# Peptides against a protein of PDB entry 3QIS: the designs that were tried, part 140

Target 1, 334 residues: chain A of PDB entry 3QIS
Amino acid sequence: PSLELSRREFVFENVKFRQLQKEKFQISNNGQVPCHFSFIPKLNDSQYCKPWLRAEPFEGYLEPNETVDISLDVYVSKDSVTILNSGEDKIEDILVLHLDRGKDYFLTISGNYLPSCFGTSLEALCRMKRPIREVPVTKLIDLEEDSFLEKEKSLLQMVPLDEGASERPLQVPKEIWLLVDHLFKYACHQEDLFQTPGMQEELQQIIDCLDTSIPETIPGSNHSVAEALLIFLEALPEPVICYELYQRCLDSAYDPRICRQVISQLPRCHRNVFRYLMAFLRELLKFSEYNSVNANMIATLFTSLLLRPPPNLMARQTPSDRQRAIQFLLGFLL

## One batch from the design tools (peptide; made by RFdiffusion4, then SolubleMPNN)

Design b2_p17_1_s2 (from b2_p17_1, 11 letters changed)
Fold by OpenDDE base, seed 4:
Structure b2_p17_1_s2 (fold): chain B 334 residues (1-334), chain A 17 residues (1-17)
Amino acid sequence: as target 1 above (334 residues)
Amino acid sequence: DPELKAMMEQLRKEIYE
């Protein structure tokens, strides 16, 4: 069996977080026999492609003289954004299109990624006084390394790190401040806030706005700005409540005094973000007659974002763990 | 919330000054 491919080289320029790009090509069976094709892993890989890439269809049968369109979809999710922001991964891959009882066909994927404040650590963002797209990639790497070292020091030493001769970090990321300031000013009376989805086009505009500028006003509807805050919190490599404190939050969920002590042990930036968000959410709850926001809805929504199980705990949260996590957050909203 | 208002005003200064 043999295939003809209309294209073998694909370039994805200016790949952005949550922006789907598609490239299409055709494969044709120029043989006299039916053939089965599949994308296969390379010898050392578990998957046929990187997590941000997909082929559709990834397998199929072709009759003689049949042609099929294959879509190569590039999509940077929350699971790929952090490693692309750091430059640890890149928009480069090689796909192996295998033909049963035939030969392999190699496809080259290339391109460039544009860094996002989404999927960047709270510690790094607190050091970024400028939009992330203005920061040189070399400096992003240094900021992530420094941010990790400061997180670890702040967890081990309850002592305020002596703010050495480096520029004082922001108390919270400017991106979180911008989102919350906008919602506080314009969305407190918004009906169905955090219940109505945003528009995908507006979400992309908000992401691009936060990555490239410090705006006076965030573009889009209050629903899109609210969803952008949720996406931001979901995309954090380390959740607002650090993984190291996850179990202690669950264990303390019914003791409000212990809950406050656990939060006091967070790194400075994480603790500030947590307090800022809780203060904002308590303010929204005062307008419940207008915005239909209640404590149970907010606790249920934000618990999954703020208090995630550690990745090494492959155990999905039990219903009991989820209830404890919600109860933990309720103690800060009521 | 008095805590929210204080934090927002402090952060505004830190971001724009």
Scores: peptide ipSAE 0.431, ipTM 0.931, DockQ to the pose 0.941
Fold by OpenDDE base, seed 2:
Parts: C-alpha cells; structure tokens; sequence
Structure b2_p17_1_s2 (fold): chain B 334 residues (1-334), chain A 17 residues (1-17)
C-alpha cells in the first residue's frame, strides 16, 4: 500500500486559549490495494498527539484512488493552558500517519502560543500590574517561580512577606477585579445570571480583552462576562481554595467559625480573592428578585470552581463530600 | 457590602494609579 499526502508541514500561528484552529490536508491511495491508515503513538508516547492537538478522522480505509480530507485541530483547553503559558509545553508536535503493512508518514506541527491570564496562578497575576501579553515570557517564568516560592513561604508561616520586593503585589488579580466590577455594576439585575450561557464569540473577545488590556468596560453581554468569570476560576492551576485546605473545608462545613479559620490560612492572594468573590456573591443575592439567583444555585455552581478536590481525590469524591463542599460555601453566602 | 465597596475602591487605585 502507498499514500500521497498533499502537505506534511503545518504551522499554527497565534494559538490562543479556547480558540479552535484547523488545518486540512488530503491523503490519497495511489496504490493498487485498499489500505487502512491511522495516527499512531511514537515509541515512548501513549497518545498519537499532544493534548491540544487532534486529527479528524484519526483512522480510516481508502480504496484504490480514493482521497480523504484530514483536519488537524488545535484547541487549548483548561488542561493545556497552564503548561503553555509557562512555556513548559509548546505548539510543536510530530504526527505519525501509519499505513497498515505500509510506510510511516511524518507530519510536522509547529506554531506559537499567546499567553493568557486564564490558566495563570493567582500569585503570578497579583504581581502582574500590566496585561499578560505586555509581559516578556522570561518575566512570566520568573513571576511563576517567585509566586510558587512566596506561596510556600506563606503556608509555612516561616518568613514575613519580604516587603523588600520592589513592587507590592495587587490584593487580587486585576482580571478578577475587572470581571467582578463589571458584574457588580451592570449584571445585578440580569435575569438568569450564571444560568444562561454566554456567546462563544463574546467569550473570546473578553479573554482577548483581559489578556491585552485593562479596559474601562468589558465587552459582551452580562451572561458572557459571568461565564468568563467561571471559565477563569475553572482554568486556575490552583483553585481559589488551595488543594491543601480541601479536606479541612469539608470537615468544617457545618461549623462557621472553623470555616472562617480555614479561610484565614489561605495564601494572601487566595484569601483576598475568596473574600472578594463571597462579598460580590452576597451582594448579588440581594437582587434575587431580579436575577433569579439563589444561595443554593450559587453555592452549587461555585463549589466545583473554588473548592476542587485534589487531583489524587477527584476519582473518589462522594456525594457526601460534594454536599459538604456546598455547605462550606453556603456559610459565606448566607 | 461595605467590605466589597472598600476592596473595589482600593483595587481601583492599585490598578489605575
């Protein structure tokens, strides 16, 4: 069996968080026999491609002289955004198109990723006074490393926050402030807030706006701005309530005094974001007659975002654990 | 919320000044 490929090199320029890019090519059976093709893993890989890449179709049959279009789809989800922001991963891959009882055909994937405030740590974002796209990649790496070290120092209670770092960090990320300030000003009376989905185009505009500017007003509908806040919280590498405090939140869920003590032990930026969000959500609940938002809905929605189980416990989360997590948040909303 | 208002006013200064 033999294949002819219309191209073997693919360049994905300016790849962004949640923005699908597609490149197409054709494969033709120029042999005399039917053939099966498939994308196969390299010798040391479990998957035929990186998590942000896929081929469609990834396998199939071709009759003699048959041609099929293959789409290479690049999509950066919450699962790949953090490692691409840090430069740990890159928009580079090699695909192996295998022909059964035939040859391997190599495809080269290349491109560039544009960093996002989505998928960046709260600690790093508190140090970023400018939009992330204005920050040199070298400085992003340094800010992530410094943020990790400061988080560890704060948790260990060992060193007073060295006030000697020349730039005082923001109390909360400017991106969280912008989203919440917008929702507080314009969305308190919005019917079905956090219940109606946003528009995908508006979500992309909001992400691009937060990555590139400090706007006076966020573009898009109140629903899109509300969903952008949810996406931001979901994409955080470390949730607003650090994984280390997860079990203590569940154990304290029915004691409001212990709940407040647990929150007081969060890193400064995480604690400030948590208090800011809870204060916003309590204000939003005062307008329940207009926005149809209630404490149980909000607690249920934000629990999965703010109080995520550690990765090692995700598969073991019980309905009881979920109910305790909801009850923990309810104690800050009521 | 008085806490929300105070945080919003302080953060506005920290972001735009």
Amino acid sequence: as target 1 above (334 residues)
Amino acid sequence: DPELKAMMEQLRKEIYE
Scores: peptide ipSAE 0.445, ipTM 0.934, DockQ to the pose 0.970
Fold by OpenDDE base, seed 3:
Structure b2_p17_1_s2 (fold): chain B 334 residues (1-334), chain A 17 residues (1-17)
Amino acid sequence: as target 1 above (334 residues)
Amino acid sequence: DPELKAMMEQLRKEIYE
């Protein structure tokens, strides 16, 4: 069996978080026999492609003289955004198109990724006074490394933040401030806030706006701005409540005094973001007559974002653990 | 919330100054 491929080199320029890009090519059976094709893992790889790449179809049959279009889809989700922001991963891959009882065909994937404030750590963002697209990639790596070291120092209660030599970090990321300031000013009376989805085009505009500027006003509907806040919190590599404190939050869920003590042990930026979000959400709840937002809905929604189980416990989360997690947040909303 | 307003105003200064 043999295939003819219309193209073997693909370039994905300016790949962004949550923005789908597609490149297409054709494969043709120029042989005399039916053939089965599939994308196969390289040696030592578990998957035929990186998590941000997909082939559609990834397998199939071709009759003699049949042609099929294959789409190569590049999509950076929350699962790939952090490693692409840091430059640990890149928009580069090699696909192996295998022909059953035939030869392998290699496809080269290349391109560039544009960093996002989405999927960047709270610590790094607190040090980032300018939009992420203005920050050199080399400096992003340094900011992430320094942020990790400060998180660890803060958790260990070892060294007070030496306020002296480095630029004082923001108390919370500017991106969180911008989103919450907008929602506080314009969305307190918005019916079905956090219940109605935003528009995908507006979400992309909001992401691009936060990545490239410090706007006076965020573009889009209140629903899109609210969903952008949810997406931001979901995309955080480390949740607002650090994984190290997850179990202690569950264990303290019915003791409001211990809950406050647990929150006091968060890294400064995480603690500030948590307090800021809780103060904002308590303000929204005062307008429940107008916005139809209630404490149980908010606690249920934000628990999955702010108080995520550690990766090793995700598969083991019980309904009781989820209820304790909700109860923990309710103690800050009521 | 007075805490929220204080945080918002402090953050505004830190972001724009």
Scores: peptide ipSAE 0.441, ipTM 0.934, DockQ to the pose 0.958
Fold by OpenDDE base, seed 1:
Structure b2_p17_1_s2 (fold): chain B 334 residues (1-334), chain A 17 residues (1-17)
Amino acid sequence: as target 1 above (334 residues)
Amino acid sequence: DPELKAMMEQLRKEIYE
């Protein structure tokens, strides 16, 4: 069996969070026998491609002189955004197109990723007074390392850092502030807020706006701005309620005093974001006659975003655990 | 919410000053 490939090198320039890019190529059976093709893992890999890449179709049959179009899709989800923001991963891969009883054909994937405030830690963002796209990549790495160390110090209740000559971190990320300030000003009376989806084009504009600027106003509908807040919270590498406190939140869910004590143990940035969001959501609930927002809906929606189970416990989450997590948040909304 | 307003005003200063 033999294949002809129309292209073997693919460049994905300016890859962004949640922005799909597609490149296509053709494979043709220039042999005299039917062939089966598949993308196969390299010797040390479990998957045929990195998590942000997909081939479609990834396998198939070709009759003699048959041609098929293959799409190479690059999409940075919440699952890939953090490692790309840090530069731990890059828009580079090698695909192995295997022909059964034939040859391997290598495809080179390359490109560049543009960092996003989405998928960046709260601690790092609190140190970023400028848009993330203005921050040199070298400084992003340093900010992530420093953010990890500051989180650990905060958890250990170590002495507050001397107010040394380093610029004071923001109390909350400017991106969260911008989203919430917009929603507070313009969306409190928005019918079906957090229930109606945003527009994908507007979501991309909001993401790009937050990554590149400090706008006076966020572009898009109130629904798109509301969904952008949800996407931001979902994409956080560490949820607003740190994984270390997850079980304690569940255990305290029916004791409002213990719930407040658990929140007080969050790292400063996480605690501030939590309080800010809860204060905002309590304000939205005052406008329930206009926005159709109720405490149970909000608690249910935000629980999955703010109070995520640690990765090792995801497979063990019971309906009871979910109900406790919802009850925990309800104690801050009511 | 008075806490929300206070936080919003403080953050505005921290972001734009």
Scores: peptide ipSAE 0.431, ipTM 0.932, DockQ to the pose 0.966

Design b2_p17_1_s3 (from b2_p17_1, 11 letters changed)
Fold by OpenDDE base, seed 2:
Structure b2_p17_1_s3 (fold): chain B 334 residues (1-334), chain A 17 residues (1-17)
Amino acid sequence: as target 1 above (334 residues)
Amino acid sequence: DEELKKMMEELRKEIYE
């Protein structure tokens, strides 16, 4: 069997978080026999491509002189955004198109990623007074390293050594402030807030707005701004309640005094974000007659975002653990 | 909430000043 490929080199310019890009090519059976094609893993890889890449179709049959279009889809989800923001991963891959009883055909994928405030740590974002797209990539790396060290110092209750004139970090990320300020001003009376999905185009505009500017107003509907807050919290590499405190939150779920003590042990930025979000959500609940929002719904929704199980426990989360996690948040909403 | 309003105003100053 033999294939002809219309293209073998693909460039994905300006890849962004949650923005789908597609490149297409044709494969043609220029042989005399039917053939089966498939994308196969390289010798050391478990998958035929990186998590942000997909081929469609990834396998199929071609009769002699048959042609099929293959789409190469690039999509950066919450699972890839952090490693792309840090430059640990890049928009580069090699695909192996295998022909059964035939040859391998190599495809080169390249491009560039544009960093997002989505998938960036709370500690790094508290040090970013400017939009992330204005921050040099070298400075982003330094800010993530410094953020890790500050998290560890805060957890250890080490007095920050009065090391040099590092600008005082923000109490909370400007991106969270902007989202919550908008929702507080415009969405408290919004019917079905956090229940109605946002528009995908508006979500992309909100993400681009937060990555590139400090706006007076966030674009889009209240539903899109509300969903953007959920997406932001979900994409955090470390959840608002740090993984180290997860079990203690579950153990304290029915003691409001112990719950407050656990939250007091969070790193400063995480603790401030948690208190800010809880104060906002308590205010939102005062308008339940207008927005149809109740404490059980909000606790159920935000628990999965704010109080995530650590990666080693994700596969072991019981219904009881989930109920304890919900009860923990309810103690801050009521 | 007066606590929320105070937090929002303090944060506003930190972001725009």
Scores: peptide ipSAE 0.436, ipTM 0.930, DockQ to the pose 0.892
Fold by OpenDDE base, seed 1:
Order: C-alpha cells, then sequence, then structure tokens
Structure b2_p17_1_s3 (fold): chain B 334 residues (1-334), chain A 17 residues (1-17)
C-alpha cells in the first residue's frame, strides 16, 4: 500500500491558551489495494501525539483512489498550559502516519506558544508587576524557580521574606484583582452570575487582555468575566488551597476554628487569594435577590476549583470527601 | 463590604503605584 500526502510540514504560529488552531491535509490512496492508516506512537511514547495536538481522523481505511481530509488540531487546555508557559514543552511534535503492511510517513509539527497568566503559578504571578507577554521567557523560568523556593520557605515558616529585595511581590496576582474588581463593580446584580456560561470569543478576549495589558476595564459580559475567573482558578498548576493541605481541609471541614488555622498555613500569596476570593463571594451573596447566587451553589462550584485533590488521590475521591470539601468552603461563605 | 473595599484599594495601589 502507498499514500500521497498533500502536506507534511505544519506550522502553528502564536498558539494561545484555549484557542483552537486547525491545519488540514489530504491523504490519497495512490496504490492498487485498500489500505488502513493510523497515527502511531513513536518509540518510547505512549501516545501518537503530545496532549495539545490531535489528528482527526487518527485512523481509517482508504480504497484505491480514495482521498480523506485529516485535521490537525492544536488546542492548549489546562492540562498543557503550565508546561508550555514554563517552556518545559514546546509547540513541536513529529507524527507517524503508519500504513498497515506499508511504510511510515512523518509529519513535522512546529510553531510557537505565547505564554499566559492562565496556568501560571500564583507565586510567579505575584512577582509579575507587568503583563506576562511583556516578561522575557528567560525571566519566566527564573520566576517559577524563585516561586518554588519562596513557597517552600513560606511553608517552613522559617525566613521572613527578605525585605531587601527591591520589588515586593504583589499580595495577589493583578489578574485576579482585575477579574474580581470588575465583578465587584459591575456583576453583583447580574442575574444568574456563575450559572450562565460566557461567550467563547469574549473569554478569548479576556485572556488576551490579561496576558497583554493591565486594563482599566475587562472586555466582555459579566458572565464571560465570571467564567474567566473560574477558568483561571481551574488552570492554576497549584490550586489556591495547596495540595499539601487538601486532607487537612477535609478533616477540619466541620470545625470552623481548625479550618481557619489550616488556611493560615497556606503560602502568603495563596492565603491572600483565598481570603480575597472569600471576601468577594461573601459580598456577592448579599445580592442573592438580584444575582440568584446562594452559598451552596458557590461552595459547590468553587470547591472543585480551590480545593482539588492531589493528582495521586483523584481516583480515590469519595462522595463523602466532596461533601467535606464543600462543607469546608461553606464555613468561609456563611 | 468595608474589608473587601479596603483590600481592593490596597491592591489597586500595589498594582498601579
Amino acid sequence: as target 1 above (334 residues)
Amino acid sequence: DEELKKMMEELRKEIYE
């Protein structure tokens, strides 16, 4: 069997978080026999492509002189955003299109990723006084390394933050401040806030706005700004409540005093973000007659974002664990 | 209300000053 491919090199320029890009090519059976094609893993890979890439279809049959269009879809989700922001991964891959009883065809995927404040650590963002797109990529790496070291120091309660570093970190990321400031000013009376989805185009505009500027106002509807806050919290590599405290939050869920003590042990930036969000959400709950927001809805929604199980425990999460996690958060909303 | 407003104003100063 043999195939003709219309293209073998694909360039995905300016790949962004949650922005789908598509490139298409044709494969044609120029042979005399039916063939089965499939994208196969390279040697030592478990998957035929990186997590941000997909081929559609990834397999199929072609009769002689049959042609099929294959879409190569690049989409950076929450699962790939952090490793792309750090430069640990890149928009580069090689796809192996295999023919049963035939030869392999190699496709080269290349491009560039544009860093996002989405999927960046709270610690790094607290050190970023400028939009992430103004920060040199080399400095992003240094900021993540420094952020890890400062997280460890903060957890150990050891060294006072050396007041001598000329640039004091922000108390919370400017991106969280911008989102919450907008919602506080404009969305407290918004009917069905956090219940109505935003528009995808507006979400992309909000992400691009936060990545490239410090605006006076965030673009888009209140629903899109609210969803952007949820997406931001979901995309955090370390949740607002650090994984190390997850079990202690569950164990303390029915003791409000212990719950507050657990939160006091968070790294400074995480603790500040948690307190800021809880203060905002308590304020939003005062407008429940207008926005249809209640404590149980908010606790249920935000618990999955703020209090995630560690990756090694995700498969073991019980309905009881989820209920305890909700109860933990309710103790800060009521 | 007042606590949140105070936090927001303090954060505004840290971001724009």
Scores: peptide ipSAE 0.423, ipTM 0.927, DockQ to the pose 0.906
Fold by OpenDDE base, seed 4:
Structure b2_p17_1_s3 (fold): chain B 334 residues (1-334), chain A 17 residues (1-17)
Amino acid sequence: as target 1 above (334 residues)
Amino acid sequence: DEELKKMMEELRKEIYE
């Protein structure tokens, strides 16, 4: 069997968080026999492609003289955004299109990723006074490394932030401030806030806006701005309540005094973000007659974002653990 | 919330000044 491929080189320019890009090519069976094709893993790989790439279809049969269109879909989710932001991964891959009893055909995937404030650590973002797209990629790597070191220092209650020559970090990321300030100003009376989904186009505009500028006003509907906040919190490499405190939050969930003590042990940026969000959400709850938002809904929604189980415990989360996590947040909303 | 308003104002200064 033999295939003809219409294209073998694919370039995905300006790949962005949550923005789907598609490139298509055709495969044709120029042979006289039916053939089965499949994308196969390279040696030592578990998957035929990187997590941000997909082929559709990834396998199939072709009759003689049959042609099929294959879509190569590039989509950076929350699962790939952090490693692409840091430059640990890149928009580069090699796909192996295997033909049963035939040849392997190699497809070259290349391109560039545009960094996002989504999927960047709270610590790194607190050091970014400018939009992330203005920050050199080399400096993003340094900021992530420095963020890790600062987190460790803050957890250890070690040395006061060196009042030295580095610009004082923001108390919270400007991106969180922008989102929450917008919602506070414009969305407190918004009916069905956090219940109505945003528009995908508006979400992309909000992401691009936060990545490229410090706007006075965020574009899009209140629903899109609200969902952008949820997406931001979900995309954090570490949740607002750091993984190290997860179990202590669950254990303290019914003691409001212990809950406050646990939060006081968060890294400075995480603690500030938590307090800021809780203060905002308590204010939003005062307008429940207008926005239809209640404490149980908000606690349920934000628990999954703010108080995520550590990756090693995700598969073991019980309904009791989820209820404790909700109860923990309720103690800050009421 | 006076605490929220104060926090927002402090953060605004840190971001724009």
Scores: peptide ipSAE 0.422, ipTM 0.927, DockQ to the pose 0.855
Fold by OpenDDE base, seed 3:
Structure b2_p17_1_s3 (fold): chain B 334 residues (1-334), chain A 17 residues (1-17)
Amino acid sequence: as target 1 above (334 residues)
Amino acid sequence: DEELKKMMEELRKEIYE
């Protein structure tokens, strides 16, 4: 069996978080026998492609002289955004199109990724006074490394090293400030806030706006700005309540005094973001008559974002653990 | 909330000054 491929080299320029790109090619059975094709893992890989790449179809049968279109879809989700922002991964891959009893055909995937404030750590963002797209990639790596070290020192209650001439980090990321300031000013009376989805085009505009500028006003509807805040919190590599404190939050969920002590042990930026969000959400709850928002809905929604189980415990979360997590947040909303 | 407003004003200064 043999295949003819219309193209073998693919370039995905300016790949962005949550923006789907597609490149298509054709494969044709130029042989005289039916053939089965599939994308196969390279040696030592578990998957035929990187997490941000997909082939559709990834397998199939071709009759003699049959042609099929294959779509190569590049989509950076929350699961790939952090490693692409840091430059740990890149928009580069090699796909192996295997023909049963035939040859392997290699496809080269290349391109460039544009960093996002989405999927960047709170610590790194607190050090970024400018939009992330203005920050050199080399400096992003340094900011992430420094942020990791500062997080660990803060959790260990190690004295911050001397105030060397490093610019004082922001108390919270400017991106969170912008989103919450907008919602506080314009969305407190918005019916079904955090319940109605935003528009996908507006979400992309908000992401691009936050990545490239410090706007006076965020574009889009209140629903899109609200959903952008949820997406931002979901995409954080480390949740607002650090994984190290997850179990302690559950254990303290019915003791408001211990809950406050647990939050006081968060890294400075995480603690500030948590307090800022809780203060905002308490303000939003005062307008419940207008916005239809209640404490149980908010606690349920934000618990999954702010108080995520560690990756190793995700599959083991009990309904009791979820209820304790909700109760923990309720103690800050009421 | 007065605490929220104060925090927002402090953050505004840190971002734009």
Scores: peptide ipSAE 0.433, ipTM 0.930, DockQ to the pose 0.886

